# Designs tried in a protein design run: peptides against a protein of PDB entry 3B8E. Part 191

Target 1, 230 residues: chain A of PDB entry 3B8E
Amino acid sequence: PFLIFIIANIPLPLGTVTILCIDLGTDMVPAISLAYEQAESDIMKRQPRNPKTDKLVNEQLISMAYGQIGMIQALGGFFTYFVILAENGFLPIHLLGLRVNWDDRWINDVEDSYGQQWTYEQRKIVEFTCHTPFFVTIVVVQWADLVICKTRRNSVFQQGMKNKILIFGLFEETALAAFLSYCPGMGVALRMYPLKPTWWFCAFPYSLLIFVYDEVRKLIIRRRPGGWVE

## One batch from the design tools (peptide; made by RFdiffusion4, then SolubleMPNN)

Design b1_p26_4_s1 (from b1_p26_4, 15 letters changed)
Fold by OpenDDE base, seed 2:
Structure b1_p26_4_s1 (fold): chain B 230 residues (1-230), chain A 26 residues (1-26)
Amino acid sequence: as target 1 above (230 residues)
Amino acid sequence: EKKKEEEEKFKKLKELLEKLLEEFLK
């Protein structure tokens, strides 16, 4: 998120403190839940390859998988950000390079894509309105990602939701998202304004797409072991 | 041992987050 903010020079989609809350609060419980995961039956059935090369490859694969998941989460958040700004009159193309004028307190006539002028205060309200939905979108996407990460090769439907720690992690993330979204004072403390319940549903199609994509990926891996998709 | 280290890191980070939240709510 921060890299895209710098490269695209767009208004900040998520506050730095909120990013830290995501990194520290939402990613850790999932990581622990994955650590307590019962070793996939397929991993146990593999004859130990050369233990030195296999550990390195496995660490690289895990790092790459986490990096890909993080990118997918960021894309979901940015999608929600662009939808909210577009609904408020700022099309994505108009946001490119707008940061300098957006963050300037002395410019009170920043035009949207339709020629409407926005005061600094109005712009900051819209910016802060994006923070909560961005965060909630990440949490909703994490639901799918956590369920997906439960298995490397097997379908979620085959292994089932037996990991109580994973289920607890999902509830904790959801509770944290609800707390940060609706607790009084979070608008001032974290620049997260209360989210309309409708915005929770904006992330669901994206979460479903990730789920379907991963199940298809796993199906391909099962049908073509040793392919480039591994 | 790595699991315990991760749990301890998690506890420390949760405590840090709670402290940060308390400082901001103050």
Scores: peptide ipSAE 0.000, ipTM 0.195, DockQ to the pose 0.018
Fold by OpenDDE base, seed 5:
Structure b1_p26_4_s1 (fold): chain B 230 residues (1-230), chain A 26 residues (1-26)
Amino acid sequence: as target 1 above (230 residues)
Amino acid sequence: EKKKEEEEKFKKLKELLEKLLEEFLK
């Protein structure tokens, strides 16, 4: 998110506080849950043919999969960001290069896509209005990510939701997201303004995309053992 | 009216942040 902010010169979609809430609040329990997840029966039963080479390849493939999932998460967050700004009069094309004027407190006549002028305060309110939905979008997409990470080869539907720690992690991150989104004073304390309940659903297409991606990946691995996608 | 209410909230936020910054710089 920060790199895209710099490259595209768009208003900041996610604040430092929200990033910290993701990293320290929402990701910790799920990450622990994944560490204690029982390995798939096939992973434990198959001795690596060559422990050194097979371990390295597997680590690279896992890293690539996580990188791709992270990219989908970011896309979901940016989608929510652009929808909110568009609802407030700023179309995505108009946001390109707008950062300099957007962040200048002395410019009070920044025009939206419809010619409406926005004061610095009004712009910052809209910016902060994006922080909470972006955060919530990441949390909702993480639901899918956590569920798919339970299995490496088997379908999620085959493995089921056996890890109670994972279920607890999903509940905890959701409860934290709800608390940060709706608790009075969070807008002032954390620059996280209240979220419309409808914005929770903005991430669902991306969660579905992650599920489809992972199921397709696993299907390919099952059909072509030892392929480049494994 | 909603914009005015949001502007007032932002003003309060700014004042709070300025106070926090002053406390951190102290």
Scores: peptide ipSAE 0.000, ipTM 0.250, DockQ to the pose 0.112
Fold by OpenDDE base, seed 4:
Structure b1_p26_4_s1 (fold): chain B 230 residues (1-230), chain A 26 residues (1-26)
Amino acid sequence: as target 1 above (230 residues)
Amino acid sequence: EKKKEEEEKFKKLKELLEKLLEEFLK
């Protein structure tokens, strides 16, 4: 999210504190859950790693987590961000390069895509309105991510959801998302305004897309061992 | 005060990343 924010020079879609809440609150429990996940049958065939030299998490799992999954997660968040801004009069094309004027508190006449002028306060309200849905979208996408990360080649249906810690992690991150979204004072503390319940469902297509993508990927890996998709 | 310090640290990190990106794109 931050890289796209810099490259596109768009208004900040997610606050720093919210990012920290994701990293510490939503990613930690999943990471622990993965440590206790049953090894996939192909991973079990590998020689045991030296715990002193080898990273606890397989470099391939790290690459998957920070590469493809991170990209889909970001895309889901940005989609929600762009939808909310578009609903408020800011089309995605208009947001490109707008950051400088957006963040300037002395400019109170920033025009939207329809020629409506926005005060600094109004712009910040819209920005903060985007933070919560962006965060929730990330959490909902992380549901799919967490489930798919436990396996490299096997289908989720083959491996199952036997890890109780994984299930607990899903509930924990959901509860955290709900808490941050609806707890009084989060608008001031974290710049996360209350979320309409309908926005929880906005992320579901992306979660489904991730599942479908990963299952297709795994299917390709199974059909073409040693391909570029591994 | 801690929030301001974190915001300043983040601004500095952002500026650093922007500079790094600018250097990488050159």
Scores: peptide ipSAE 0.000, ipTM 0.230, DockQ to the pose 0.019
Fold by OpenDDE base, seed 3:
Structure b1_p26_4_s1 (fold): chain B 230 residues (1-230), chain A 26 residues (1-26)
Amino acid sequence: as target 1 above (230 residues)
Amino acid sequence: EKKKEEEEKFKKLKELLEKLLEEFLK
């Protein structure tokens, strides 16, 4: 998200503090959950595999999985961001290069795609209105990621939700999202305005897409062990 | 041992995040 903000010179889609909350809060629980599962799988697979080659393959697989998942999360967040700005009169094409004028406090007549003039305060309100839905979109997509990361080869339905740490992580992320979205003062402190309940559902198609993508990937791995998808 | 270290790191991070949130809510 931050890289696209810099490259495209668009208004900030997600606050820096919120990004830190995602990186530290939401990514840590998946990492711990994966560490527990690796340790459980290593306890079950006592066969002397070459620890150097298997670690490298595992690190590459984890890195690719996190990279792909992170890209889908970013796409979901940006989709939500562009929808909200379009609903407020700013089409995606008009946002390109607008950051300089958008962030200038002395310019109170920034025009939207329809010629409506926006004051600095009005622009910041709409920007901060995007932060909460973007964050919630990431959290809802991360639910799918957590469920997916639990199983490398087996279907989610085969292992069940036995990992208490995974369930705790899902609860913690959801509680954090609810807290940041609805707690009084978060609009001033974190630049996150209250979320309409309908925006929680906007992320569900992306979560479903990730879930379907991973189940298809796992199905391919099960049918073709040692293929390029492994 | 690595699991315990990661659990301790997570616990410390959670405590830090909770403290930060409490400071922002004041």
Scores: peptide ipSAE 0.000, ipTM 0.185, DockQ to the pose 0.018; fails the geometry check

Design b1_p26_4_s2 (from b1_p26_4, 15 letters changed)
Fold by OpenDDE base, seed 3:
Structure b1_p26_4_s2 (fold): chain B 230 residues (1-230), chain A 26 residues (1-26)
Amino acid sequence: as target 1 above (230 residues)
Amino acid sequence: EEEERKKKEFEELEKLLKELLEKYKK
């Protein structure tokens, strides 16, 4: 998300703190899951799989899977961002290069796509209105990741503990999203204004797309073991 | 300038945390 923001020079779609919370939340659950898997493998005295090659392959598979999922999450967030801005009069084409004027406190007559003038304060309200739906979109997309992770792992005992950790991580992220969306003062502290309940549903198509994508990926892996999609 | 400084500090923190998480995965 941040790279697209820099490249397109658009108004900030998501606060840096919220990006950090997402990245930490998304990466911490897999890290904990892998730490438990290593601890369990050490307890079970399984002959040392060549720990360098198998760890590297697993790390690469995990990094690629999370990279692809992260890209879909970002696309979902940006879609929500562009929809909200379009509903407020700013078409996506008009947002390109607008950041300089958007962030200038002395320019109080920035025109939208329909010629309506926006004050600095009004623009910042719209920007902050986008932060919460963007974050919530990512959280809702992460729910699909839980279902995906549940279906990938073969060990019942490993699944139980990992599922609890994943469920806890998603619960924490969802609770954080709800807290940031509805707690008074978060608009000032984190630049996140309250979310309309309808925006929770805007993320569901993307969650479904991720689920379908992963099922198709799994189907390809099952049919062509050792292919480029692994 | 203060907002940009805070942004850079958060970006550095994010990078550090990602590196730590990657080390923890390993």
Scores: peptide ipSAE 0.000, ipTM 0.196, DockQ to the pose 0.022
Fold by OpenDDE base, seed 4:
Structure b1_p26_4_s2 (fold): chain B 230 residues (1-230), chain A 26 residues (1-26)
Amino acid sequence: as target 1 above (230 residues)
Amino acid sequence: EEEERKKKEFEELEKLLKELLEKYKK
C-alpha cells in the first residue's frame, strides 16, 4: 500500500499505525496459523523423504500463496479507497499526483473531479474517512485468507472450522477492526473515523473471490497431482 | 486542547514509526 502511495502520489489510504496494526496484528495470526498447520500436516505426513527439498517447496508454496493473497488484499483495499474517494467527488484519475496539494495546509481550494473546492480540513476528513474502510476491507479479506490457509489440500468444507487458532485469528481480527472503527477517540488517535456498517460488506466480494480462487486451485491440485500448480 | 495534544503526539508517533519502518525495510 505504501509503495503504491509513493508511486502514484495519491493521498495516503492508510495511516502508518494502521499499517502496523495490519502487519503486526492481522498478518501475524495467519502466518502462525499456517506455520502450525504445516507443522500439523508435517506431523501427520511421514517424515519428508527429503527434508531440505520438501521444506524449500513448502516455503516457496507459502511465499507464493501469501504473495498472491496479499496482492488481492491490496487490490480490495485500494478498491474500497477509490470508491470512497469517488463518492466524495475524487475520481481515481484525478487522485494521481494530487498528494502534494492534498497535504498542503495552505491550499484550501483543491478541486475535485467535479470542480468542487475542498479545504484542507475537508480533505483530511475525507482521507481519514477512507482509512477505516480500507483497514476493514483488508481484515475482511484476511478472513478468507485465514480460512483458506487452514486447508492445504482439502476443501475447507471437508476439514471444517475445527482449528482453534484459525477461529481465534478471525475473532482477533474482527475485534481489532471493530475496536479501531468504533472505539471513541480512534478518529483522533488513529485518524480512523467511524465506519458505516455497510462498508463491511464491500470487502465480501473480494473475500469470496479469494475463497473461490483457492478452492479452484486446490481442486486442480487434487485432480492433477504433480501439475504446474504444485 | 487535549485532542490537539493527542493529535500532535500521534503525528510524532507516526513520524517515528515511519522512520523506524524505513530503517527496518533497509
Scores: peptide ipSAE 0.006, ipTM 0.237, DockQ to the pose 0.035
Fold by OpenDDE base, seed 5:
Structure b1_p26_4_s2 (fold): chain B 230 residues (1-230), chain A 26 residues (1-26)
Amino acid sequence: as target 1 above (230 residues)
Amino acid sequence: EEEERKKKEFEELEKLLKELLEKYKK
């Protein structure tokens, strides 16, 4: 995701503090929950045919799946970012290459897509207004990630929500997102401004997409064991 | 002085945020 900001020269939608909050606050509990997740019953019952080759292939496939999910997650964050900026007068096309002028404190006449001029302070407020929704979008998409990561082959609907640590992780992430979004002073402390409750729903299509993607992937694996999609 | 400056910056930011939020309500 950061490479896109460097290549596209768009205003930075995610601050270092927000990244740290994701890494330490949201990703840690999920990672622990996955480590303690009960092994899928079909994985334990299947005698490893070739333990060395099958383990390496499975690790690569898992890594690819997580990479794809991470890409969908990033797209969800960027979507929310672009919607917020568009609502403030900055269309996505206008943001391309704008970062240099956007970050310049001496330029107080940056025009939006409608010809309105924005001061440096106004621009930074809009930028920081994007940080919270981007973070919240990541958290909402991570709900789907956590749920789908519970199983490797079986549907989430078949396995159910049995891991209490996973459930705790979902609540912790949500509570952290709510705290960072609505606690007074977070705008100053973390540059995370309050979010309208409606923005929590902007990530839901992407969460649904991740669920559909994972269910389709698992369905293919179940129907074609040993296929390239494994 | 630095605390007062940060307080003023915060108040200005809060004002601008309110203005932005009001624009979103329309």
Scores: peptide ipSAE 0.019, ipTM 0.460, DockQ to the pose 0.052; fails the geometry check
Fold by OpenDDE base, seed 2:
Structure b1_p26_4_s2 (fold): chain B 230 residues (1-230), chain A 26 residues (1-26)
Amino acid sequence: as target 1 above (230 residues)
Amino acid sequence: EEEERKKKEFEELEKLLKELLEKYKK
């Protein structure tokens, strides 16, 4: 995900501190919960095949799942970032290559897609305004991803929300997101400005889409075992 | 001055993180 920012040369939607909070805070409990559920599901469903091959396959599957989740989360965050910037006058096409001028403190006349000039301070305020919604979007997408990853082949509706660790992780992420978004001083400390409640809802359609997509994928896998979608 | 100092610290941290990420890719 971070490669996209470097390749596209767009303004950074996430501050380094926010990235660290995601990596160290939000991803840890979900990763543990997923590892636990995967271990339980693998113990229950796999007849003891060759222990070496099964361990390797499990590690690869965990790594692939984590990588896919991370990509989906990044896409959700980027979507929210582009929406916010578009609402502030910067269309996605205009953002391509703009980072050089965006980050230059001496350029105070960066034009948006509508010809409005933005000072360095104004640009940084908009950039920092994106940090909190991006983070919240990742958390909301993580809700869907965690629910999805709970089951490899079964529908979430079939197994239910029995994993207490998963539920705890969801609450922890939500609490952290709320704390970082609304706690006084976070704007100064972490450059995460207070999030309007409306921005929480921007991620929900995307989370729903991911949920539906994964349920459809699982349905296809159940109908065609051994297909390339596996 | 304090805001500028924090901004510089943040820019340095951002640079460090980019370097770290580049090292992790390798």
Scores: peptide ipSAE 0.000, ipTM 0.243, DockQ to the pose 0.032

Design b1_p26_4_s3 (from b1_p26_4, 15 letters changed)
Fold by OpenDDE base, seed 4:
Structure b1_p26_4_s3 (fold): chain B 230 residues (1-230), chain A 26 residues (1-26)
Amino acid sequence: as target 1 above (230 residues)
Amino acid sequence: EEEKRKEEEYKKLEEELKRLKELYEK
């Protein structure tokens, strides 16, 4: 995500604290859940026919799947960011290259896409308004990621939600997102202004996309055992 | 300046937490 901000030179959708909350709050519990599920899956897996090749293939698949899911998560966050900025008068095309002027406290007449002038303070309010929805979008998309990571080959519908660690992770991420979004003082402390409940639903299409992607992937693996997607 | 100090503190905290995460993921 940060590379896109550097390359596009757009206003930052995430503060450093928000990034830390994602890295520590949302990524650790999934990683723990996955480590336990890998251990359980490796225990439940029939002896790999070739432990070395099957481990390497599994690691490559997991890495590719996580890389692709991570890209979908980032796209979801950026989509939410662009929607909020567009609702405040800043269209995505206008944001390209705007960061330098956006972050300059001495420029109080930055124009939006409609010619409205924004003071530095007003711009920072809009920027900080984007931080919370971006974070929440990432968390909501991570719900799908956590659920799909439970199984390598079986559909989520076949295995169900029996993993207590997964359920705990979903709850923890949701609780953290709710706390950061609605706790008084978070706007000042973490630059995360309160979020309208409707913005939680902006991530659902991307969560659905991840589910569809994973189910299609699993379907391909089931239909073509030994294929390049395994 | 206070914002820069906070950003530097957060960056240090981020680096420490990243190290901790790397240690935990090992």
Scores: peptide ipSAE 0.000, ipTM 0.188, DockQ to the pose 0.026
Fold by OpenDDE base, seed 2:
Structure b1_p26_4_s3 (fold): chain B 230 residues (1-230), chain A 26 residues (1-26)
Amino acid sequence: as target 1 above (230 residues)
Amino acid sequence: EEEKRKEEEYKKLEEELKRLKELYEK
């Protein structure tokens, strides 16, 4: 996802600290929960007929699933970023190539899409305003990922949310997101300005998209066992 | 291994970001 920012030369939607908080704070609990659930699901369902091929296929499937889900997650973050910048007068087309001027401290007259001039400080406030909702969007999308990852083949509706570890992970991520978003001093310490509650809802369509995507994927796997989607 | 690759990619990305920040602070 960061390569897209470099290639597009757009203002950075995520600070380095925010990226670290996502990677270390939000991804660890899901990864642990997935590792436990994979161990349980592998023990319960399949005597590996061919342990080498089945393991390789399973690793490739996990990699593809995580890659696709990660792309949808990134798209959700980017969407939220572009919506916030557009609300502040910067249309996505205008952001292309703007990074050089955006990050220049000596340029205090960067024009938005409507001709409004923005000082360096104002631009950085808007940039940092994007960090929090991007992070929150990732967390909300990760809720769907966690729910999805619980079930390799079965619908979430069939297995239910019985895993206490999954529920704990969801609460931990939500608590972390709330803490980083609303705790006083996080704007200074982490460059995460307070998030309007309305921005939490911007992630929900993407969470739903991931949920639908996974249910469709599982449906395809159930209909075509041994296909490339599995 | 993928988590390690992601961690390595993130570390590389952090290093690149750090280098970019150092270039812009200069």
Scores: peptide ipSAE 0.000, ipTM 0.217, DockQ to the pose 0.020
Fold by OpenDDE base, seed 5:
Structure b1_p26_4_s3 (fold): chain B 230 residues (1-230), chain A 26 residues (1-26)
Amino acid sequence: as target 1 above (230 residues)
Amino acid sequence: EEEKRKEEEYKKLEEELKRLKELYEK
């Protein structure tokens, strides 16, 4: 998100507080869950044919898969960001290069895509309104990520939701997202303004995409064991 | 008191944003 913000020169979609909430609140339980689940996963049950080469290849393939999932998460967050800004009159094309004027507190007449002028305070409210939905989008997409990470080869439909740590992680992330989105004073304290319930659904297509991606990947691995997709 | 002032300012601006959104939906 930060790299796209710099490259595209768009208003900041994800604040420091939101990043901290992701790192401390939402990433910790998933990371612990994954550490425990990797021990139970079919990854450890497979004896490497060549311990030196197969370990390195496996680590690279896992890293690539997580990188791709992270890209889908980012795309989901940016989609939600662009939808909210478009709803407030800022079309995606108009946001390109707007950051300099957007962040300038002395410019109170920044025009949207429809010629409406926005004060600095109004712009910052719209910006901060994007922080919570971006966070929530990440959480909703992480539901899919947590579920798919339970097994490397087996379908989620075959393995089911038996891991108590995973279920706890899903609940904790959802509860934190709901708390930050709807608790009074979060807009003042954390600059995370209330989220309309409809914005939770903006992430669902991307969660579904992650599920489909992982199921297809696992299907390919099952059909072509030892292939480059493993 | 500062938090209350900021909350009141936020509510006013939220209402203004809502009005603007309604204009763009037409």
Scores: peptide ipSAE 0.014, ipTM 0.366, DockQ to the pose 0.045
Fold by OpenDDE base, seed 3:
Structure b1_p26_4_s3 (fold): chain B 230 residues (1-230), chain A 26 residues (1-26)
Amino acid sequence: as target 1 above (230 residues)
Amino acid sequence: EEEKRKEEEYKKLEEELKRLKELYEK
Protein backbone atom coordinates (compact mmCIF):
# COMPACT_ATOMS: atom_id res chain seq x y z
CA PRO B 1 0.00 0.00 0.00
CA PHE B 2 2.70 2.48 0.92
CA LEU B 3 4.71 1.75 -2.23
CA ILE B 4 1.71 2.49 -4.47
CA PHE B 5 1.15 5.70 -2.53
CA ILE B 6 4.74 6.80 -3.26
CA ILE B 7 4.76 5.69 -6.91
CA ALA B 8 1.34 7.04 -7.88
CA ASN B 9 1.50 10.17 -5.68
CA ILE B 10 -2.10 9.59 -4.60
CA PRO B 11 -3.66 10.68 -1.30
CA LEU B 12 -2.56 8.44 1.57
CA PRO B 13 -4.90 5.43 1.67
CA LEU B 14 -3.77 4.21 5.09
CA GLY B 15 -1.94 6.00 7.87
CA THR B 16 1.47 4.86 9.09
CA VAL B 17 0.15 4.28 12.61
CA THR B 18 -2.64 2.12 11.23
CA ILE B 19 -0.10 0.10 9.25
CA LEU B 20 1.82 -0.44 12.48
CA CYS B 21 -1.40 -1.57 14.17
CA ILE B 22 -1.86 -4.12 11.38
CA ASP B 23 1.71 -5.37 11.58
CA LEU B 24 1.91 -5.53 15.36
CA GLY B 25 -1.70 -6.14 16.33
CA THR B 26 -3.27 -8.23 13.60
CA ASP B 27 -0.30 -10.16 12.20
CA MET B 28 1.38 -11.24 15.44
CA VAL B 29 -1.34 -13.48 16.90
CA PRO B 30 -1.99 -15.16 13.55
CA ALA B 31 1.74 -15.76 13.13
CA ILE B 32 1.93 -17.36 16.59
CA SER B 33 -1.13 -19.46 15.79
CA LEU B 34 0.41 -20.65 12.54
CA ALA B 35 3.73 -21.38 14.23
CA TYR B 36 1.93 -23.44 16.87
CA GLU B 37 -0.08 -25.33 14.28
CA GLN B 38 3.04 -26.02 12.22
CA ALA B 39 4.82 -27.31 15.30
CA GLU B 40 1.85 -29.56 16.07
CA SER B 41 1.75 -30.80 12.47
CA ASP B 42 5.51 -31.40 12.46
CA ILE B 43 5.25 -33.41 15.69
CA MET B 44 2.63 -35.59 14.03
CA LYS B 45 4.71 -36.03 10.85
CA ARG B 46 7.78 -38.25 10.67
CA GLN B 47 11.09 -36.40 10.64
CA PRO B 48 11.78 -34.82 7.26
CA ARG B 49 14.27 -36.86 5.24
CA ASN B 50 16.40 -33.79 4.65
CA PRO B 51 15.62 -31.24 7.37
CA LYS B 52 17.70 -28.47 5.76
CA THR B 53 16.21 -28.74 2.27
CA ASP B 54 12.68 -29.48 3.44
CA LYS B 55 12.78 -26.61 5.92
CA LEU B 56 14.07 -24.24 3.24
CA VAL B 57 11.38 -25.33 0.78
CA ASN B 58 8.71 -24.95 3.43
CA GLU B 59 9.97 -21.49 4.35
CA GLN B 60 9.98 -20.46 0.68
CA LEU B 61 6.46 -21.83 0.15
CA ILE B 62 5.21 -20.04 3.24
CA SER B 63 6.94 -16.82 2.16
CA MET B 64 5.42 -17.05 -1.32
CA ALA B 65 1.97 -17.80 0.08
CA TYR B 66 2.18 -14.83 2.45
CA GLY B 67 3.45 -12.64 -0.38
CA GLN B 68 0.52 -13.59 -2.61
CA ILE B 69 -1.98 -13.14 0.19
CA GLY B 70 -0.44 -9.77 1.07
CA MET B 71 -0.83 -8.70 -2.56
CA ILE B 72 -4.51 -9.71 -2.59
CA GLN B 73 -5.00 -7.83 0.70
CA ALA B 74 -3.43 -4.73 -0.80
CA LEU B 75 -5.59 -5.01 -3.93
CA GLY B 76 -8.71 -5.34 -1.80
CA GLY B 77 -7.73 -2.32 0.28
CA PHE B 78 -6.99 -0.20 -2.78
CA PHE B 79 -10.25 -1.24 -4.41
CA THR B 80 -12.13 -0.05 -1.34
CA TYR B 81 -10.10 3.17 -1.32
CA PHE B 82 -10.84 3.94 -4.98
CA VAL B 83 -14.55 3.14 -4.56
CA ILE B 84 -14.86 5.55 -1.63
CA LEU B 85 -12.98 8.32 -3.43
CA ALA B 86 -15.03 7.77 -6.59
CA GLU B 87 -18.22 7.99 -4.53
CA ASN B 88 -16.94 11.34 -3.24
CA GLY B 89 -16.24 12.65 -6.75
CA PHE B 90 -12.58 11.65 -7.21
CA LEU B 91 -12.10 9.18 -10.04
CA PRO B 92 -8.94 7.01 -9.89
CA ILE B 93 -7.36 8.75 -12.89
CA HIS B 94 -7.82 12.14 -11.24
CA LEU B 95 -6.00 10.97 -8.10
CA LEU B 96 -2.74 10.33 -9.97
CA GLY B 97 -0.28 13.04 -8.99
CA LEU B 98 -2.85 14.83 -6.82
CA ARG B 99 -1.00 14.28 -3.50
CA VAL B 100 1.01 17.51 -3.65
CA ASN B 101 -2.09 19.66 -4.04
CA TRP B 102 -4.12 17.38 -1.77
CA ASP B 103 -1.73 17.79 1.16
CA ASP B 104 -1.23 21.54 0.64
CA ARG B 105 -3.06 23.38 3.40
CA TRP B 106 -3.05 26.62 1.43
CA ILE B 107 -4.96 25.19 -1.53
CA ASN B 108 -8.65 25.18 -0.63
CA ASP B 109 -10.04 24.83 -4.15
CA VAL B 110 -8.85 21.42 -5.33
CA GLU B 111 -11.31 20.26 -7.95
CA ASP B 112 -12.73 16.77 -8.13
CA SER B 113 -13.54 14.94 -11.35
CA TYR B 114 -16.83 16.85 -11.61
CA GLY B 115 -15.43 20.33 -10.99
CA GLN B 116 -16.51 20.56 -7.35
CA GLN B 117 -14.02 22.43 -5.18
CA TRP B 118 -12.76 20.82 -1.99
CA THR B 119 -11.23 22.64 0.96
CA TYR B 120 -8.23 21.18 2.76
CA GLU B 121 -10.44 20.09 5.67
CA GLN B 122 -12.96 18.43 3.37
CA ARG B 123 -10.18 16.57 1.55
CA LYS B 124 -8.73 15.33 4.82
CA ILE B 125 -12.14 14.13 5.97
CA VAL B 126 -12.47 12.10 2.77
CA GLU B 127 -8.91 10.78 3.15
CA PHE B 128 -9.53 9.71 6.74
CA THR B 129 -12.84 8.19 5.70
CA CYS B 130 -10.81 5.86 3.48
CA HIS B 131 -8.48 4.71 6.29
CA THR B 132 -11.07 2.75 8.28
CA PRO B 133 -12.57 0.81 5.34
CA PHE B 134 -9.07 0.06 4.05
CA PHE B 135 -8.07 -1.34 7.44
CA VAL B 136 -11.30 -3.32 7.82
CA THR B 137 -10.82 -4.76 4.34
CA ILE B 138 -7.36 -5.98 5.35
CA VAL B 139 -8.76 -7.56 8.53
CA VAL B 140 -11.62 -9.30 6.71
CA VAL B 141 -9.18 -10.64 4.11
CA GLN B 142 -6.92 -11.80 6.95
CA TRP B 143 -9.79 -13.92 8.30
CA ALA B 144 -9.72 -15.91 5.11
CA ASP B 145 -5.93 -16.05 5.18
CA LEU B 146 -5.85 -17.41 8.72
CA VAL B 147 -8.44 -20.05 7.92
CA ILE B 148 -6.48 -21.00 4.79
CA CYS B 149 -3.07 -21.13 6.46
CA LYS B 150 -4.38 -23.54 9.07
CA THR B 151 -4.01 -26.36 6.58
CA ARG B 152 -1.18 -26.89 4.11
CA ARG B 153 -2.80 -29.69 2.14
CA ASN B 154 -6.11 -30.53 3.75
CA SER B 155 -9.31 -28.58 3.34
CA VAL B 156 -10.34 -26.46 6.31
CA PHE B 157 -13.50 -28.53 6.40
CA GLN B 158 -11.48 -31.68 7.11
CA GLN B 159 -9.54 -30.38 10.12
CA GLY B 160 -12.19 -28.09 11.56
CA MET B 161 -11.58 -24.99 13.67
CA LYS B 162 -10.02 -26.78 16.65
CA ASN B 163 -7.11 -24.38 17.11
CA LYS B 164 -8.15 -22.16 20.01
CA ILE B 165 -5.27 -19.77 19.28
CA LEU B 166 -6.49 -19.24 15.72
CA ILE B 167 -10.02 -18.57 16.92
CA PHE B 168 -8.66 -16.17 19.51
CA GLY B 169 -6.63 -14.39 16.80
CA LEU B 170 -9.73 -13.97 14.64
CA PHE B 171 -11.66 -12.49 17.54
CA GLU B 172 -8.76 -10.22 18.49
CA GLU B 173 -8.45 -8.87 14.94
CA THR B 174 -12.21 -8.34 14.74
CA ALA B 175 -12.28 -6.64 18.13
CA LEU B 176 -9.37 -4.40 17.13
CA ALA B 177 -11.11 -3.50 13.87
CA ALA B 178 -14.33 -2.71 15.73
CA PHE B 179 -12.45 -0.68 18.34
CA LEU B 180 -10.54 1.37 15.75
CA SER B 181 -13.71 1.87 13.68
CA TYR B 182 -16.17 2.87 16.39
CA CYS B 183 -14.28 3.98 19.50
CA PRO B 184 -14.60 7.72 20.15
CA GLY B 185 -11.38 9.65 19.52
CA MET B 186 -9.96 7.24 16.92
CA GLY B 187 -10.69 9.79 14.21
CA VAL B 188 -8.28 12.18 15.90
CA ALA B 189 -5.79 9.66 17.30
CA LEU B 190 -5.44 7.36 14.28
CA ARG B 191 -7.26 9.38 11.61
CA MET B 192 -9.83 6.61 11.27
CA TYR B 193 -13.39 7.83 10.98
CA PRO B 194 -16.39 5.62 11.79
CA LEU B 195 -17.25 2.94 9.28
CA LYS B 196 -20.74 2.29 8.00
CA PRO B 197 -21.62 -1.35 8.66
CA THR B 198 -22.20 -1.86 4.93
CA TRP B 199 -18.47 -1.46 4.23
CA TRP B 200 -17.71 -4.63 6.19
CA PHE B 201 -19.48 -6.54 3.46
CA CYS B 202 -17.42 -4.96 0.66
CA ALA B 203 -14.43 -7.09 1.68
CA PHE B 204 -16.30 -10.41 1.65
CA PRO B 205 -15.92 -10.99 -2.11
CA TYR B 206 -12.14 -10.77 -1.70
CA SER B 207 -12.17 -13.11 1.28
CA LEU B 208 -14.26 -15.54 -0.73
CA LEU B 209 -11.86 -15.21 -3.68
CA ILE B 210 -8.89 -16.03 -1.46
CA PHE B 211 -10.74 -18.96 0.06
CA VAL B 212 -11.70 -20.35 -3.35
CA TYR B 213 -8.19 -19.78 -4.69
CA ASP B 214 -6.62 -21.66 -1.81
CA GLU B 215 -9.10 -24.53 -1.89
CA VAL B 216 -8.42 -24.89 -5.62
CA ARG B 217 -4.66 -24.76 -4.95
CA LYS B 218 -4.97 -27.41 -2.25
CA LEU B 219 -7.15 -29.53 -4.50
CA ILE B 220 -4.47 -29.34 -7.23
CA ILE B 221 -1.77 -30.27 -4.69
CA ARG B 222 -3.83 -33.25 -3.52
CA ARG B 223 -4.44 -34.45 -7.07
CA ARG B 224 -0.89 -33.81 -8.31
CA PRO B 225 1.53 -34.35 -5.46
CA GLY B 226 4.97 -33.04 -6.46
CA GLY B 227 3.70 -30.53 -9.02
CA TRP B 228 5.00 -26.96 -9.43
CA VAL B 229 2.27 -25.69 -7.12
CA GLU B 230 3.87 -27.06 -4.03
CA GLU A 1 -9.07 17.44 29.16
CA GLU A 2 -7.10 16.67 25.99
CA GLU A 3 -8.98 13.38 25.61
CA LYS A 4 -12.30 15.22 25.99
CA ARG A 5 -11.24 17.77 23.36
CA LYS A 6 -10.29 14.94 21.02
CA GLU A 7 -13.65 13.25 21.62
CA GLU A 8 -15.51 16.48 20.89
CA GLU A 9 -13.46 17.07 17.75
CA TYR A 10 -14.17 13.49 16.69
CA LYS A 11 -17.92 13.99 17.18
CA LYS A 12 -17.83 17.21 15.12
CA LEU A 13 -15.96 15.49 12.31
CA GLU A 14 -18.40 12.57 12.42
CA GLU A 15 -21.34 14.96 12.11
CA GLU A 16 -19.67 16.80 9.21
CA LEU A 17 -19.00 13.50 7.46
CA LYS A 18 -22.62 12.48 7.94
CA ARG A 19 -23.81 15.79 6.47
CA LEU A 20 -21.50 15.40 3.45
CA LYS A 21 -22.76 11.88 2.82
CA GLU A 22 -26.37 13.00 3.08
CA LEU A 23 -25.68 15.80 0.59
CA TYR A 24 -24.14 13.39 -1.89
CA GLU A 25 -26.97 10.86 -1.65
CA LYS A 26 -29.42 13.63 -2.73
Scores: peptide ipSAE 0.014, ipTM 0.384, DockQ to the pose 0.044

